# Designs tried in a protein design run: peptides against a protein of PDB entry 5EIB. Part 95

Target 1, 366 residues: chain A of PDB entry 5EIB
Amino acid sequence: VDLEPGTMDSVRSGPFGQIFRPDNFVFGQSGAGNNWAKGHYTEGAELVDSVLDVVRKESESCDCLQGFQLTHSLGGGTGSGMGTLLISKIREEYPDRIMNTFSVMPSPKVSDTVVEPYNATLSVHQLVENTDETYCIDNEALYDICFRTLKLTTPTYGDLNHLVSATMSGVTTCLRFPGQLNADLRKLAVNMVPFPRLHFFMPGFAPLTSRGSQQYRALTVPELTQQMFDSKNMMAACDPRHGRYLTVAAIFRGRMSMKEVDEQMLNVQNKNSSYFVEWIPNNVKTAVCDIPPRGLKMSATFIGNSTAIQELFKRISEQFTAMFRRKAFLHWYTGEGMDEMEFTEAESNMNDLVSEYQQYQDATAD
Target 2, 366 residues: chain A of PDB entry 5EIB as posed
Amino acid sequence: VDLEPGTMDSVRSGPFGQIFRPDNFVFGQSGAGNNWAKGHYTEGAELVDSVLDVVRKESESCDCLQGFQLTHSLGGGTGSGMGTLLISKIREEYPDRIMNTFSVMPSPKVSDTVVEPYNATLSVHQLVENTDETYSIDNEALYDICFRTLKLTTPTYGDLNHLVSATMSGVTTCLRFPGQLNADLRKLAVNMVPFPRLHFFMPGFAPLTSRGSQQYRALTVPELTQQMFDSKNMMAACDPRHGRYLTVAAIFRGRMSMKEVDEQMLNVQNKNSSYFVEWIPNNVKTAVCDIPPRGLKMSATFIGNSTAIQELFKRISEQFTAMFRRKAFLHWYTGEGMDEMEFTEAESNMNDLVSEYQQYQDATAD

## One batch from the design tools (peptide; made by RFdiffusion4, then SolubleMPNN)

Design b2_p14_3_s1 (from b2_p14_3, 7 letters changed)
Fold by OpenDDE base, seed 1:
Structure b2_p14_3_s1 (fold): chain B 366 residues (1-366), chain A 14 residues (1-14)
Amino acid sequence: as target 1 above (366 residues)
Amino acid sequence: MGGLFITIWDSKGP
């Protein structure tokens, strides 16, 4: 789905364009112009019913509908505004189904779009209320991984999207291959989300290796486990050492010893015990899938529900507040029928979310 | 600008 027709042509002409049914391409004539309000109240609202008709038709063809997964950017007007409108409408129609998102967080290191803090804050407000699971994929972290870890001198959107794709493939492994831990979206939510509002995950992927070093590195279970828990491998720009893990899932892929995986996962938990909450028993879950990802012998994908995710929301909130105090660009949003109060409500709800994460970080076992 | 992708998750019945 896009409000811009040119994006759809790029997907159709791409190497995977043929895997999508032609009727499942919904597009507008006028883009959201990086404005959340255009995506949510005007241009996106005109297109939403056409998307819902496709969603209904595909849902009716399911033998056992588990839920929905949205992949979107929170910096752009279509992904942020229309994306959150669709989430709301799907939630209204399917209240008993899981809503999962891969939400790409904006970064001023990657984009010059000045209104991204507004689009992100307004989106997070909707995601807090209307999603069950949100993977926070932060363009800040992706850029830093590409530059520092992968040794790319000038990271491109292609390089960032490669990391996103690897991560998405990793976290969905349990859903795609039978007999795994978290084999359905609901079990994942039950294992990962101890508190309904605290459903924002930091994903991570291993191995992350520069092209020049790939040929010399033997991939081992200990190395994957160590790299997966390294703050530099997190796809969200948060340091897990500044918070506590509420829950963790680790998904290993490839031919490896389950015993070795369990031993290494126990060792890394014990080594990092200060970075876990002590009052959630058995809060680390491990899965092993014998099928490696394409081009790798083995991989590990990390899903962390950490109170350190508040660093990401604080960054967005600080940028939002600096713009909103100046009333910068507000006329672009109010001109699309949005109230100035919706900005204040979204800011408040995101600050409440940060406060909730801090409360659970500071909580001790009584 | 990034497009929107919706995936519908179906569990194959037993």
Scores: peptide ipSAE 0.392, ipTM 0.863, DockQ to the pose 0.644
Fold by OpenDDE base, seed 3:
Order: sequence, then C-alpha cells, then structure tokens
Structure b2_p14_3_s1 (fold): chain B 366 residues (1-366), chain A 14 residues (1-14)
Amino acid sequence: as target 1 above (366 residues)
Amino acid sequence: MGGLFITIWDSKGP
C-alpha cells in the first residue's frame, strides 16, 4: 500500500513483485507529503476502504487467521498516518486478532524531514492503544550498526533495509516453521508482553559482520549469544544497560546443539542478571530452528522487552516538544482537519508510557 | 519513502 503510484511500480518490477496478487496492490494518486494528518484524515482516509476490502478478502481465505503484521515508517506521512489509520480500522474489525508491527523510528541522522517528530509521536499514540506487539526499528541504530559494526563508510537505505529484512526474517522464524516456541503471534504476545501497554520491543540480530571480516569469523553459539546481547547490535537506539529486561526471546537458526544454546543462554543471563527484573520468573525464552537463513550457517535473533526503550521515546518527545512549543508546521496538520489537542494527547500518552517503563524499572521484588 | 506492507498470518488449521 502506498499513496504514491511510483513505489508500487518499483515493488511490481522487483524480484518479489510476482509473489503478490495484482489485486493486493492498493495505491493513491497523491502522496501524504510527510504529513501524518494527510495520511490519517484526508488522502489516506480516501484509500483506507479499498485496503480494508483487500484485507477482508484475504482474511476470509484463511483457514485460521492469527493476526496481522504491518511494516511501516513513523517518519513518513503514508507509513505513519495511513499506517496507524489501517491499524485502528483492522483492530475495530478484528478485535480478537493479534496486531503486530515493524515500526521504523525516524532519526535526524538519516532523514532531513523536519516534521518526523510529529509523525512519530502521533503514531506512537496510536500504536500504544491499537497494537499487541511493536518491533521498534530505529534508523539511528541501523545507521550506527552499518557505520560502526559493518564498517560501511556511507550507509545507504539499501544497507538499512537489509538489516530490517534480516531481523524480520529472524523474529518471524517461529511463525514460519512448525514445532517452535512462539509458533503463533498470541503465544509470542503472552511470553513477551507482561503489561498490555508495554509491548514495544528492541530487536537484535547476529551475526553482524563487516564484509572484510566475514570470511574469518567463526559462527559459534557463544559468539552469536554474546553478540545478540551486545548493546551495539540492538536495532533500537537505546542501551539495555540503562534499563531492565522485562522479557527476552532468543531465536537461533542453523544446525546447533540445544544443550549448548541453553548453556550459553544461562551464562549470558547470569552475566547480565542486573539488567533483568527479578520479579518476572522464566522471562527468557529460547527457540532453535534447524533451518539457517540464506547465506549463513547460523544466526540468532533477539527480541527484548526492556525499560531502556524509554530512551527512544524520550528522544522523540524532546524533538516533538522543541517544535510544538514554537507551533512549527502545525498549520499543515490542522489544515488537514486535525485538532491541536491531538498533539497534546499524543505527547501526554507517550510521556505516560515513559513513566510506566520507569516505574517497572524501579520496581523490586517484595 | 516506504509504502505499507500488510502481512496476514494464517495458521494451517489443525
């Protein structure tokens, strides 16, 4: 789905264009112009019914509908505004189904779009209320991984999207291969989300290796486990050492010993015990799939529900507040039928979410 | 600017 026709032609002509049914390509004539309100109330609202008709038709063809997964950017008007409108409408029609998102967080290091903090804040407000699971993919963290870890001198959107794709493939492994832990979206939610509003995950992937080192790097369970828990491999721009893990899932792929995985997972938990809450028992889940990802012998994917994710929301809130105090660009949103009060409500709800994460970070076992 | 991708998760019934 896009408000711009040209994006759809690129997907159709791409290597995967033939995987999608022609009727499942829904597109507008006018882009959202990086405006959340244009995506949510005007241009996106004109297109939403056509998207919902496709969603209904495909959902009716399911033998057992588990839920929905949306991949979107929170900086752009289509991904943020129309994406959150679709999430809301799908939630209204399918209240008993899981809503999962891969939400790409904006960063001033990657994009020059000045209104991204508005689009992100307004989107986070919708995601808090209307999603069950949100993977936070931070463009800042992706850029830093590309530059520092992968040794890319000038990271491209292609390099960032490669990391996103690897992570998405990793976290969905249990859903695609039978007999795994978290084999359905609801089991994942039950294992990962102890509190309904605290459903924002920091993903990580291993191995992350520069092209120059790739030939010389051993892929071992200890190295994957160590890298997966390293703050430098988190795809959200927060340091897990500044918070506490509420829950963790680790998904290993490739031919490895389950015993060795369990031993290394126990060792990493013991070494990092100060970074876990003590009052959630058995809060680390491990899965092993014998099928490696393409081009790798082994991989590990990390899913962390950490109170450190508040650093990401604080960054967005600070940027939002700096613009909103100046009333900068507000007329572009209000001109699309949005109320100024919706900005204040979204800011408040995001600050409440930060306060909730802090409360659970500071909580002790009684 | 990235479009929206919606994936519908179906479990094969038992």
Scores: peptide ipSAE 0.368, ipTM 0.854, DockQ to the pose 0.643
Fold by OpenDDE base, seed 5:
Order: structure tokens, then sequence, then C-alpha cells
Structure b2_p14_3_s1 (fold): chain B 366 residues (1-366), chain A 14 residues (1-14)
């Protein structure tokens, strides 16, 4: 789905264009212009019914509908505004189904779009209320991984999207291959989300290796385990050491010893025990899939529900507040039918979410 | 790329 037709032509002409049914391409004629309100109330609202018709048709063709997964950017008007509109409408129609998202968080290091803090804040407000599981993929973290870890001098959107794709493939492994831990979306939610509003995940992927080091790096279970718990491998720009893990899932892929995986997972938990809450028993889950990812012998994907995710929301909130206090560009949103109150409500709810994460970070078993 | 992707998750029934 896009409000711009040119994106659809690029997807259709791409190497994967044939994977999608032609009828499942829904597109507008006018883009949201990086405005959440255009995506949510105007241009996106005109297109939403056409998308819902496709969603209904595909849902009716399911033998056992588990739920929905949306992949979107929170910086752009289509991804943020129309994406959250679709989430709301799908939730209204399918209240008993899981809503999962891969939400790409904006960063000033990657985009010069000045209104991204508004789009992100307004989106997070909707995601808090209308999603069950949200993977936070931060463009800042992706950029830092590309630059610092992958040693790319000038990271491209292609390099960032490669990391996103690897992560998405990793976290969905349990859903795609039978007999895995978290084999369904609901089981994942039960294992990963101890509190309904605290459903924002910090994903990570291993191995992350520079092109120059790939030939010399051994892919071993200990190396994967160590790397996936490294703060530098987190795809959200948060340091897990500044918070506590509520829950963790680790998904290994490739031919490896389950015994070795369990031993290494126990070792890394013991080494990092201070960064876990003590009052959630069995809060680390491990899965092993014998099928490696394309081009790798083995990989590990990390999913963390950490109170450190509040660092991401604080960053967005600070940027939002600095703009909103000046009423900068506000007329672009109010001109699309938004009230200034919707901004203050979104800011408040995001600050409440930060406070909730902090409360559970500071909670003890006593 | 500003596009949205929706994936519908179907479980194969038992």
Amino acid sequence: as target 1 above (366 residues)
Amino acid sequence: MGGLFITIWDSKGP
C-alpha cells in the first residue's frame, strides 16, 4: 500500500514484484507529503476502504486467521498516518486477532524531514492502543550498525533495509516453520508482553560483520549469543544496560547443537542477570530452527522487551516538544482537520508509556 | 520508500 504510485511500480518491477498478487497492490494518486494528518484523515482515509476490502478478501481465504502484521515507517505520512488508520480499522473489524507491527522509527541522522517527530508521536499514540506487538526498528540504530559495525562509510537506505529484512526474517522464523517456540502470534504475545501497553520490542540480529571481516569470522553459537546481546547489535537506539529486560526471545537458525545453545543462553543470562527483572520467572525463551537464513550457515535473532526502550520514546518526545512549543508546522496538520489537542494527547500518552516502563524498571520482587 | 506492507498470518489448522 502506498499513497504514491511510483513506489508500487518500483516494487512490481523489482526482483520480488511477482510474489505479490496484482490485486493486493493498493495505491493512491497523491502522497501524504510526510504529513500524518494527510495519511490519517484525508488522502489515506480515501484509500483505506480499498485496502480493507483486500484485507477482508485475504482474511476470508485463511484456514485459521491468527492476525495481521503491518510494516511501516513512522517518519513518513503514509506509513505513519495511513498505517495507524489501517491498524485502527483492522482492530475494529478483527478485535480478537493479533495486531503485529514492524515500526521504523525516524532519526535526524537519516532523514531531513522536519515533521518526523510529529508523525512518530502521533503514530506511537495509536500503536500503544491498537497493537499487541510492535518491533521498534530505529533508523538511528540501523545507521550506527551500518557505520560502526558494518564499516560502511556512507550507509544507504539499501543497507538499512537489508538489516530490516534480516530482522523481519529472523523474528518471523517461529511463525513460518512448524514446531518452534512462539509458533503463533498469540503465543508470542503471551510470552513477550507481560503488561498490555508494554508491547514494544527491541530487535537484534547476529551475525553482523563488515565485508572485510566476513572471511575471518567464525560463525559459532557462542559468537552469535554474545553478539545478539551486545547493545551495538540492537536495532533500536537504546542501551539494554540502562534498563531491565521484562522478557527476551532468542531465535537461532542453522544446524547447531541445542545443548550448546541452551548452555550459551544460560551463560549470557547469568552474565547479564542484573539487566533482567527478577520477578518475571522464565522470561527468556529460546528457539532453534535447523533452516539457516539465505547466505549464512547460522544466525541468531534477538527480541527484547526492555524498559530501556523508553530511551527511544524520550528522544522522540524531546524532538516533538521542541517543535510543538514553537507551533512549528502545526498548521499543516490542523489544515487537514486535526485539533491541537490530538498532539497533546499523543504526547501525554507517550510520556505515560515512558513512566510505565520506568515504574517496572524500578520494581523489585519485595 | 514510504509504502505499507500488510501480512496476514494464517495458521494451517491442525
Scores: peptide ipSAE 0.373, ipTM 0.854, DockQ to the pose 0.657
Fold by OpenDDE base, seed 4:
Structure b2_p14_3_s1 (fold): chain B 366 residues (1-366), chain A 14 residues (1-14)
Amino acid sequence: as target 1 above (366 residues)
Amino acid sequence: MGGLFITIWDSKGP
């Protein structure tokens, strides 16, 4: 789905365009102009019913509907505004189904779009209320991985999108291959989300490789296990050492010893025990899939529910507040039918979420 | 990344 027609033509003409049914391409003519309000109240609202009709048709064709997954950017008006509108409408129509998202967080290092903090804050407000599971893919972290770890002098959107694709492929492994831990969206939610509002995940991937890099094709299970818990491998710009893990899932891919994986996972938990909450027993889950990712012998994907995710929300909130206190660019949103109070409500709810994460970080076993 | 993608997850029945 896009509010711009040109993006759909690029997907259709791409190497994977034939995977999508022609009728499942829904597109507008005007675009959202990087404005959440255009995506949510005007241009996106005109297109939402056409998308919902496709969602209904495809849902009715399912043998056993588990839920929905949305992939969107929180910086752009279509992904943020229209994406959160769709999440709200799908949640209203399918309240008993899991809503999963891959939410790409904006960064000033990646985009010069000044209003991205508004789009992100307004989106996070909707995601807190209307999703069950949200993978936070942070453009700040992706840029830092490309620049610092992959040694790319000028990271491109192609480089960032490669990391996103690797992460998405990793976290969906259990859903795509039978006989795995967390083989359905609901089991994942039950294992990962101890409190309904605290459903924002820090994904991580090992090995970190650029397109054409063969450097990490031969990583061992100990190296994969160490790298997946390294803050430099996190796809969210948070340091897990500044918080506590509520829950963790680790997904290994490739031909490896399950015994060796279990031993290394126990070792890394013991080494990092101070960074876990003590009051959630058995809060680390491990899966092993014999099928490696394309081009690698082995990989590990990390999913962390950590109170350190508050660092990401604080960064967005600080950027939001810096503009909002000056009422900068607000007329572009209010002109599309938004109230200024919706900005204040979104800021408040995101600050409440930060406070909730901090409360559980500071909680001791009684 | 201008567009949004929706994936519907279906379980094969038992």
Scores: peptide ipSAE 0.375, ipTM 0.859, DockQ to the pose 0.637

Design b2_p14_3_s2 (from b2_p14_3, 6 letters changed)
Fold by OpenDDE base, seed 5:
Formats: sequence, C-alpha cells, structure tokens
Structure b2_p14_3_s2 (fold): chain B 366 residues (1-366), chain A 14 residues (1-14)
Amino acid sequence: as target 1 above (366 residues)
Amino acid sequence: GGGIFITIWDSKGP
C-alpha cells in the first residue's frame, strides 16, 4: 500500500513483484508529503476502505487467522499516518487478533525531513494503544551498524533495508517453520509482553560482519550468542546496559547442538544477570531452527523487551518537544483537520510509556 | 520508500 503510484510500480517490477497478487496493490494518486495528518485524515482516509476490503477478503480465505503484521516507517506521512490508521481500523474490526508491527524509527543521520519527530510521536501514540507487538527498527542503529560494524563508508537505504530484511526474516522464523518456540503470534505475545503497554522490542541479528572479514570468520554458537547480546548489534539505538530485560527471545538458525545453545544462553544470562529483572521467572526463551538463512551456515536473532527502549522514546520526545514549543510546521497538520490537542496527547502518552519503563526498571522483587 | 506492507498470518503460514 502506498499513496504514491510510483512506489507500487517499483515493487511490481522488483525481484519479488510476482509474489503479490495484482489486485492486492492499493495505491493513491497523491502522496502524504511526509505529513502524518495527510496520511491519517485526508489522502490516507480516502484509500483506507479499499485496503480494508482487500484485508477482509484475504482474511476470509484464511483457515485460521492469527493476526496481522504491518511494516511501515514512522518518519514518512504514508507509513506513519496511513499505517497507523490501518492499524486502528484493523484492530477495530479484528479486536481478538494479534497486531504485530515492524516500525522503522526515523533518524536525523539518515533523513533530513524536519517533521519526522511529529510523525514518529503521533505514530507511537497509536502503536501503544493498537498493537500487541512492535519491533522497533531504528534507522540510527541501522546506520551505525552499517558504518561502524559493516564498514560501509556511505550507508544507503539499500544497506539499511538489507538489515531490516535479515531481522524480519530472523524474528519470523518461528512463525514460518512449525514446531518451534513462539510458533504463533499469540504465543510470542504471551512470552514477550508481561505488561500490555510494554510491547516494544529491540531486535538484534548475528552475524554482523564486514564484507572484508566475512570470508575468514568461522561462525560458532558462542560467537553468535555473544554477538546477539552485544549492544552494537541492536537494531534499536538503545544500550541494553542502561536498562533491564523484562523478556528475551533468541532464535538460532542452522545445524547446531541444542545443548551447546542452552549452555551458551545460560552463560550469557549469568554474565549479564544485572541487566535482567529478577522478578520475572524464566524470562529468556530459546528456539533452534535447523534451516539456516540464505547465504549463512548459522544465525541468531535476538528479540529483547528491555526498559532501555525508553532511550529511543526519549530521543524522539526531545526532538518533538523542541519543535512543538516553537509551533513549527503545526499549520501543515491542523490544515488537514488535525487538532493541536492530539499533539499534546501523543506527547503525554509517550512520556507515560517512558515513565512505565523506568518504574519497572527500578522495581525490585519484594 | 514510505510504503506499507501488510502480512496476514494464517496458522498454516503467511
């Protein structure tokens, strides 16, 4: 789905264009112009019914509908505004189904779009209320991985999207291959989300290797385990050492010893015990899938529900507050039918979320 | 690209 026709043509002509049914391409004639309100109230609202008709039709064809997954950017007007509108409408129609998102967080290092803090804050407000699971993919973290770890001199959107695709493939492994831990979206939510509002995940992927070192590195279970818990491998720009893990899932792929995986997972938990909450028993889950990812003998994907995610929300909040205090660009949003009160409500809800994460970070076992 | 991708999850796979 896109408000810009040109994007749909690129998807159709792309390597995977034939995977999609032609009738499942829904696009508008006018883009959102990086404005959340255009995506949510005007141009997006005109298109939403057509998208919902497709969603209904495809949902009716399911033998057992688990839920929905939406991939979107929170910086752009379409992904943020129309994306959250779709999430809201799908949630209203399917309240008992899981809503999962891959939400790409904006970064000034990657985009010069000045209104991204508004779009992100307004989106997070919707995601807090209308999603069950949100994977936070931070463009800042992706850029830093590309530059520092992968040694790419000038990271491109293609390089970032490669990391996103690898992460998405990793976290969905259990959903795509039956008989694994978290084989369904609901089970994942039960294992990962101890408190309904605290459903924002820090994903990570291993191995992350530069092109120059990739040929010389033997991948081992200990190395994968260590790397997946490394702050430098997090796809969200948060340091797990500044918070505490509420829950963790680790998904290993490839032919490896389950015993070795369990031993290494125990070792890494013991080494990092100070970074876990003590009052949630058995809060680390491990899965092993014998099917490796394309081009790798083995991989590990990390899903962390950490109170350190508040660093991401604080960054967005600070940027939002700096713009909102100046009333910068507000007329672009209010002119599309948005109330200024929605900005303050969104800011408040995000600040409340930060406070909730901090409360659970500081909580001790009584 | 600011596009939206929706995946519907069925028990038999995506």
Scores: peptide ipSAE 0.394, ipTM 0.845, DockQ to the pose 0.865
Fold by OpenDDE base, seed 1:
Structure b2_p14_3_s2 (fold): chain B 366 residues (1-366), chain A 14 residues (1-14)
Amino acid sequence: as target 1 above (366 residues)
Amino acid sequence: GGGIFITIWDSKGP
């Protein structure tokens, strides 16, 4: 789905364009112009019913509908505004199904779009209320991984998207291959989300290796385990050492010893025990899939529900507040039918979320 | 691009 026709043409002409049914391409005639309000109230609202018709049709063809996964950017008007509108409408129609998202967070390091803090804040407000699980994919973290870890001099959107794709493939492994620990979306939510509002995940992927060092790196379970818990491998721009893990899932792929995985996972938990809450028992889940990812002998994907994620929301909030106090570009949103009160409500809800994470970070076992 | 992708998860029923 896109409000810009040119994006759909690129997907159709791409190497995977043939895997999509032609009827499942829904596009507008005019873009949202990086404006959340255009995506949510005007241009996106005109297209939403057409998308919902496709969603209904595909849902009716399911033998056992688990839920929905939406991938979108929170910086752009379509992904943020129309994306959150779709989430809301799907939730209204399917209230008993899981809503999962991969939400790409904007960064000034990657984009010069000045209104991204508005789009992100307005989107987070919707995601807090209308999703069960949200994977935070932070463009800042992706850029830093590309530059620091992968040793790319000038990271491109292609390089960032490669990391996103690897991460998405990793976290969905349990859903795609039967017999895994988190075999369904509901079970994943139960394991990962101890508190309904605290459903924002920090993903990570291993191995991450520069092209120059890849030839010399042995892929071992200890190396994967160490790297997946490294703060530098997190796909969200926050340091886990500044918070505490509420819950963790680790998904290993490839031919490896389950015993070795369990031993290494125990060792890494013990080594990092100060970074876990002590009052949630058995808060680390491990899965192993014998099928490696394409081009790798083995991989590990990390899913963390950490109170450190508040650093990401604080960054967005600070940028939002700096713009909103000046009423910068506000007329672009109000002109599309938004009330200024909605900005204040979104800011408040995001600040409440930050406060909730901090509360559970500071909580001790009674 | 700011596109939206929707995946519908179907469990293989019994």
Scores: peptide ipSAE 0.392, ipTM 0.853, DockQ to the pose 0.649
Fold by OpenDDE base, seed 3:
Structure b2_p14_3_s2 (fold): chain B 366 residues (1-366), chain A 14 residues (1-14)
Amino acid sequence: as target 1 above (366 residues)
Amino acid sequence: GGGIFITIWDSKGP
């Protein structure tokens, strides 16, 4: 789904364009112009019914509907505004189904779009209320991985999207292959989300290798485990060492010893015990899938529910507040039918979320 | 690109 036809044409003409059903392409004629309100109240609202019709049709074709996964950017008007509108509408229609998102967080290092803090804040407000699981993929973290770890001198959106795709493939492994831990979205939510509002995950992936070098790196289980827990491998721009893990899931892929995986996972937990909450028992889950990712012998994907994620929200909030105090660009949003109070509500809810994470970070076992 | 992708998860049976 996109409000910009040019993006859809690029996807269709791309190497993977053939994997999508033509009838499942829904696009508008007018872009959101990086405005959340255009995506949510005007241009996106005009298109949402057509998307919902497709969603209904495909849902009716399911033998056992588990839920929905939405991938979107919170910086752009379509992904942020229309994306959150779709989430809200799908939640209203399917209140008992899991809503999962891969939400790409904006970064000033990657985009020059000035209004991204508004779009992100307004989106986070919706995600807090209407999602069960949100994977926070931060463009800043992706850029830093590409530049520092992958040694790419000029990271491209293609490079960032490659990391996103690898992560998405990793975290969905258990959903795609039977007999795994977290075999369904609801089980994942039960294991990962101890508190309903605290459903924002920090993903990570190992090995972090460029496409050209992947074939030459054989990583061991210990190396995968170490890299997976390394702050440099996190795809959210927060340091897990500044918070505490509420829950963790690790998904290993490839032919490896489950015993070795369990031993290494125990070792890494013990080494990092100070970074876990003590009052949530068995808060680390491990899955092993014998099927490696394409082009890799082994991989590990990390999912962390950490109180350190508040750093991401604080960053967005600070940027938002700096703009909102100046009333910068507000007329672009209010002109689309948005109330100024929605900004203050979104800001408040995000600050409350930060406070909740901090509360659980500071919580001790009674 | 600001596109939205929706995946519907079906367990393909009970």
Scores: peptide ipSAE 0.380, ipTM 0.848, DockQ to the pose 0.657
Fold by OpenDDE base, seed 4:
Structure b2_p14_3_s2 (fold): chain B 366 residues (1-366), chain A 14 residues (1-14)
Amino acid sequence: as target 1 above (366 residues)
Amino acid sequence: GGGIFITIWDSKGP
C-alpha cells in the first residue's frame, strides 16, 4: 500500500513484482507529504476502505488466520499516519488476532525531514495501544551499523534496507519453517510479552553483512552467540547494558549442533546475568533452523524485550519536545483536522511507556 | 520508500 503510485510501479517492475497478486496493490494519487495527519485523517482515510477490503478478502481465504504483520516507516506520512490507521482498523475488526509490526524509527542522521519526530511520536502512541508485537528497527542504529561496523563512508537507504531485510528474514524464520520454537505469532507474544504495553522489541542480527561484501570466514556458533548479544549488532539504538532483559528469543539458522547452541546460550546468559530480570524464570528461548539464509552458512537473529528500549523513545521524545514547545510546523497537522491535544496525549503516553520500562528495570525480586 | 506492506499469517504458511 502506498499513497504514491510510483512506488507501486517500482515494486511491480522489480525482480519480486510477480510474487504479489495484482489485486493486492492499493495506491493513492497523492502522497501524505511526510505529514502523519494526511496519512491518518485525509488522504489515508480515503484509501483505507480499499485496503481493508483486500485484507478481508485475503483473511477469508486463510484456513487458519493467525494475525497480521505490518511493515512501515514512522518518519514518513504514509507509513506513520496511514499505517497506524490501518493497524487501528484491522485491530477493531480482528480483536482476537495478533497484530505484529516492523516499525522503522526515524533518525536525523538518515533523513532531513524535520517533522519526523511528530510522525514517530503520534505513531508510537497508536502502536502502544493497537499492536501485540512491535519490532523496533531504528534508522539511527542501522546508520551506525553501516558507518561504524560495515565501514560505509556514506550509508545509503539501500544499505539500511539490506539490514532491515536481513532482520525481517531472521525474526520470521520460526513462522516460515514448521517445527520451530515460536512457530506462531501468539506463541511468540506469550513468550516475549510479559506485560501488554511492553511489546517493543530490539532485534539484532549476526553476521552483519553489507551488499557486495562477501564474508570470507564463516562464523562459529560461539562467535554468532557473542555477536547477537553485542550492542553493536542491535537494530535499535539502545545499549542493553543500560537496561534489563525481560525476555529474549534467539533464532539460529544453518547446520549446527543443538548442544553447542545450548551451551553457548547458557554461557552468554551467565556472563550477562546482571542484564536480565531475575523475577522472570526461563526468559530466554532458543530456536535452531537447519536452513541457512541465502548467501550465509549460518546466522543468528536476536529478539530482545529490554527496558533499554526506553533510550529509543527518550530520543524521539526529546526531538518532539524541542519542536512542539515552539509549535514548529504544527499548522501543517492542525490544517488537516488534528488538535494540539492529540500531540500532548501522544507525548504523555510515550513518556508513560518510558516510566513503565524504568519501573520494571528497577524492580527486584522480593 | 514510504510504502506499507501487510502480511497475513496463516498456519499453513505464508
Scores: peptide ipSAE 0.400, ipTM 0.849, DockQ to the pose 0.874

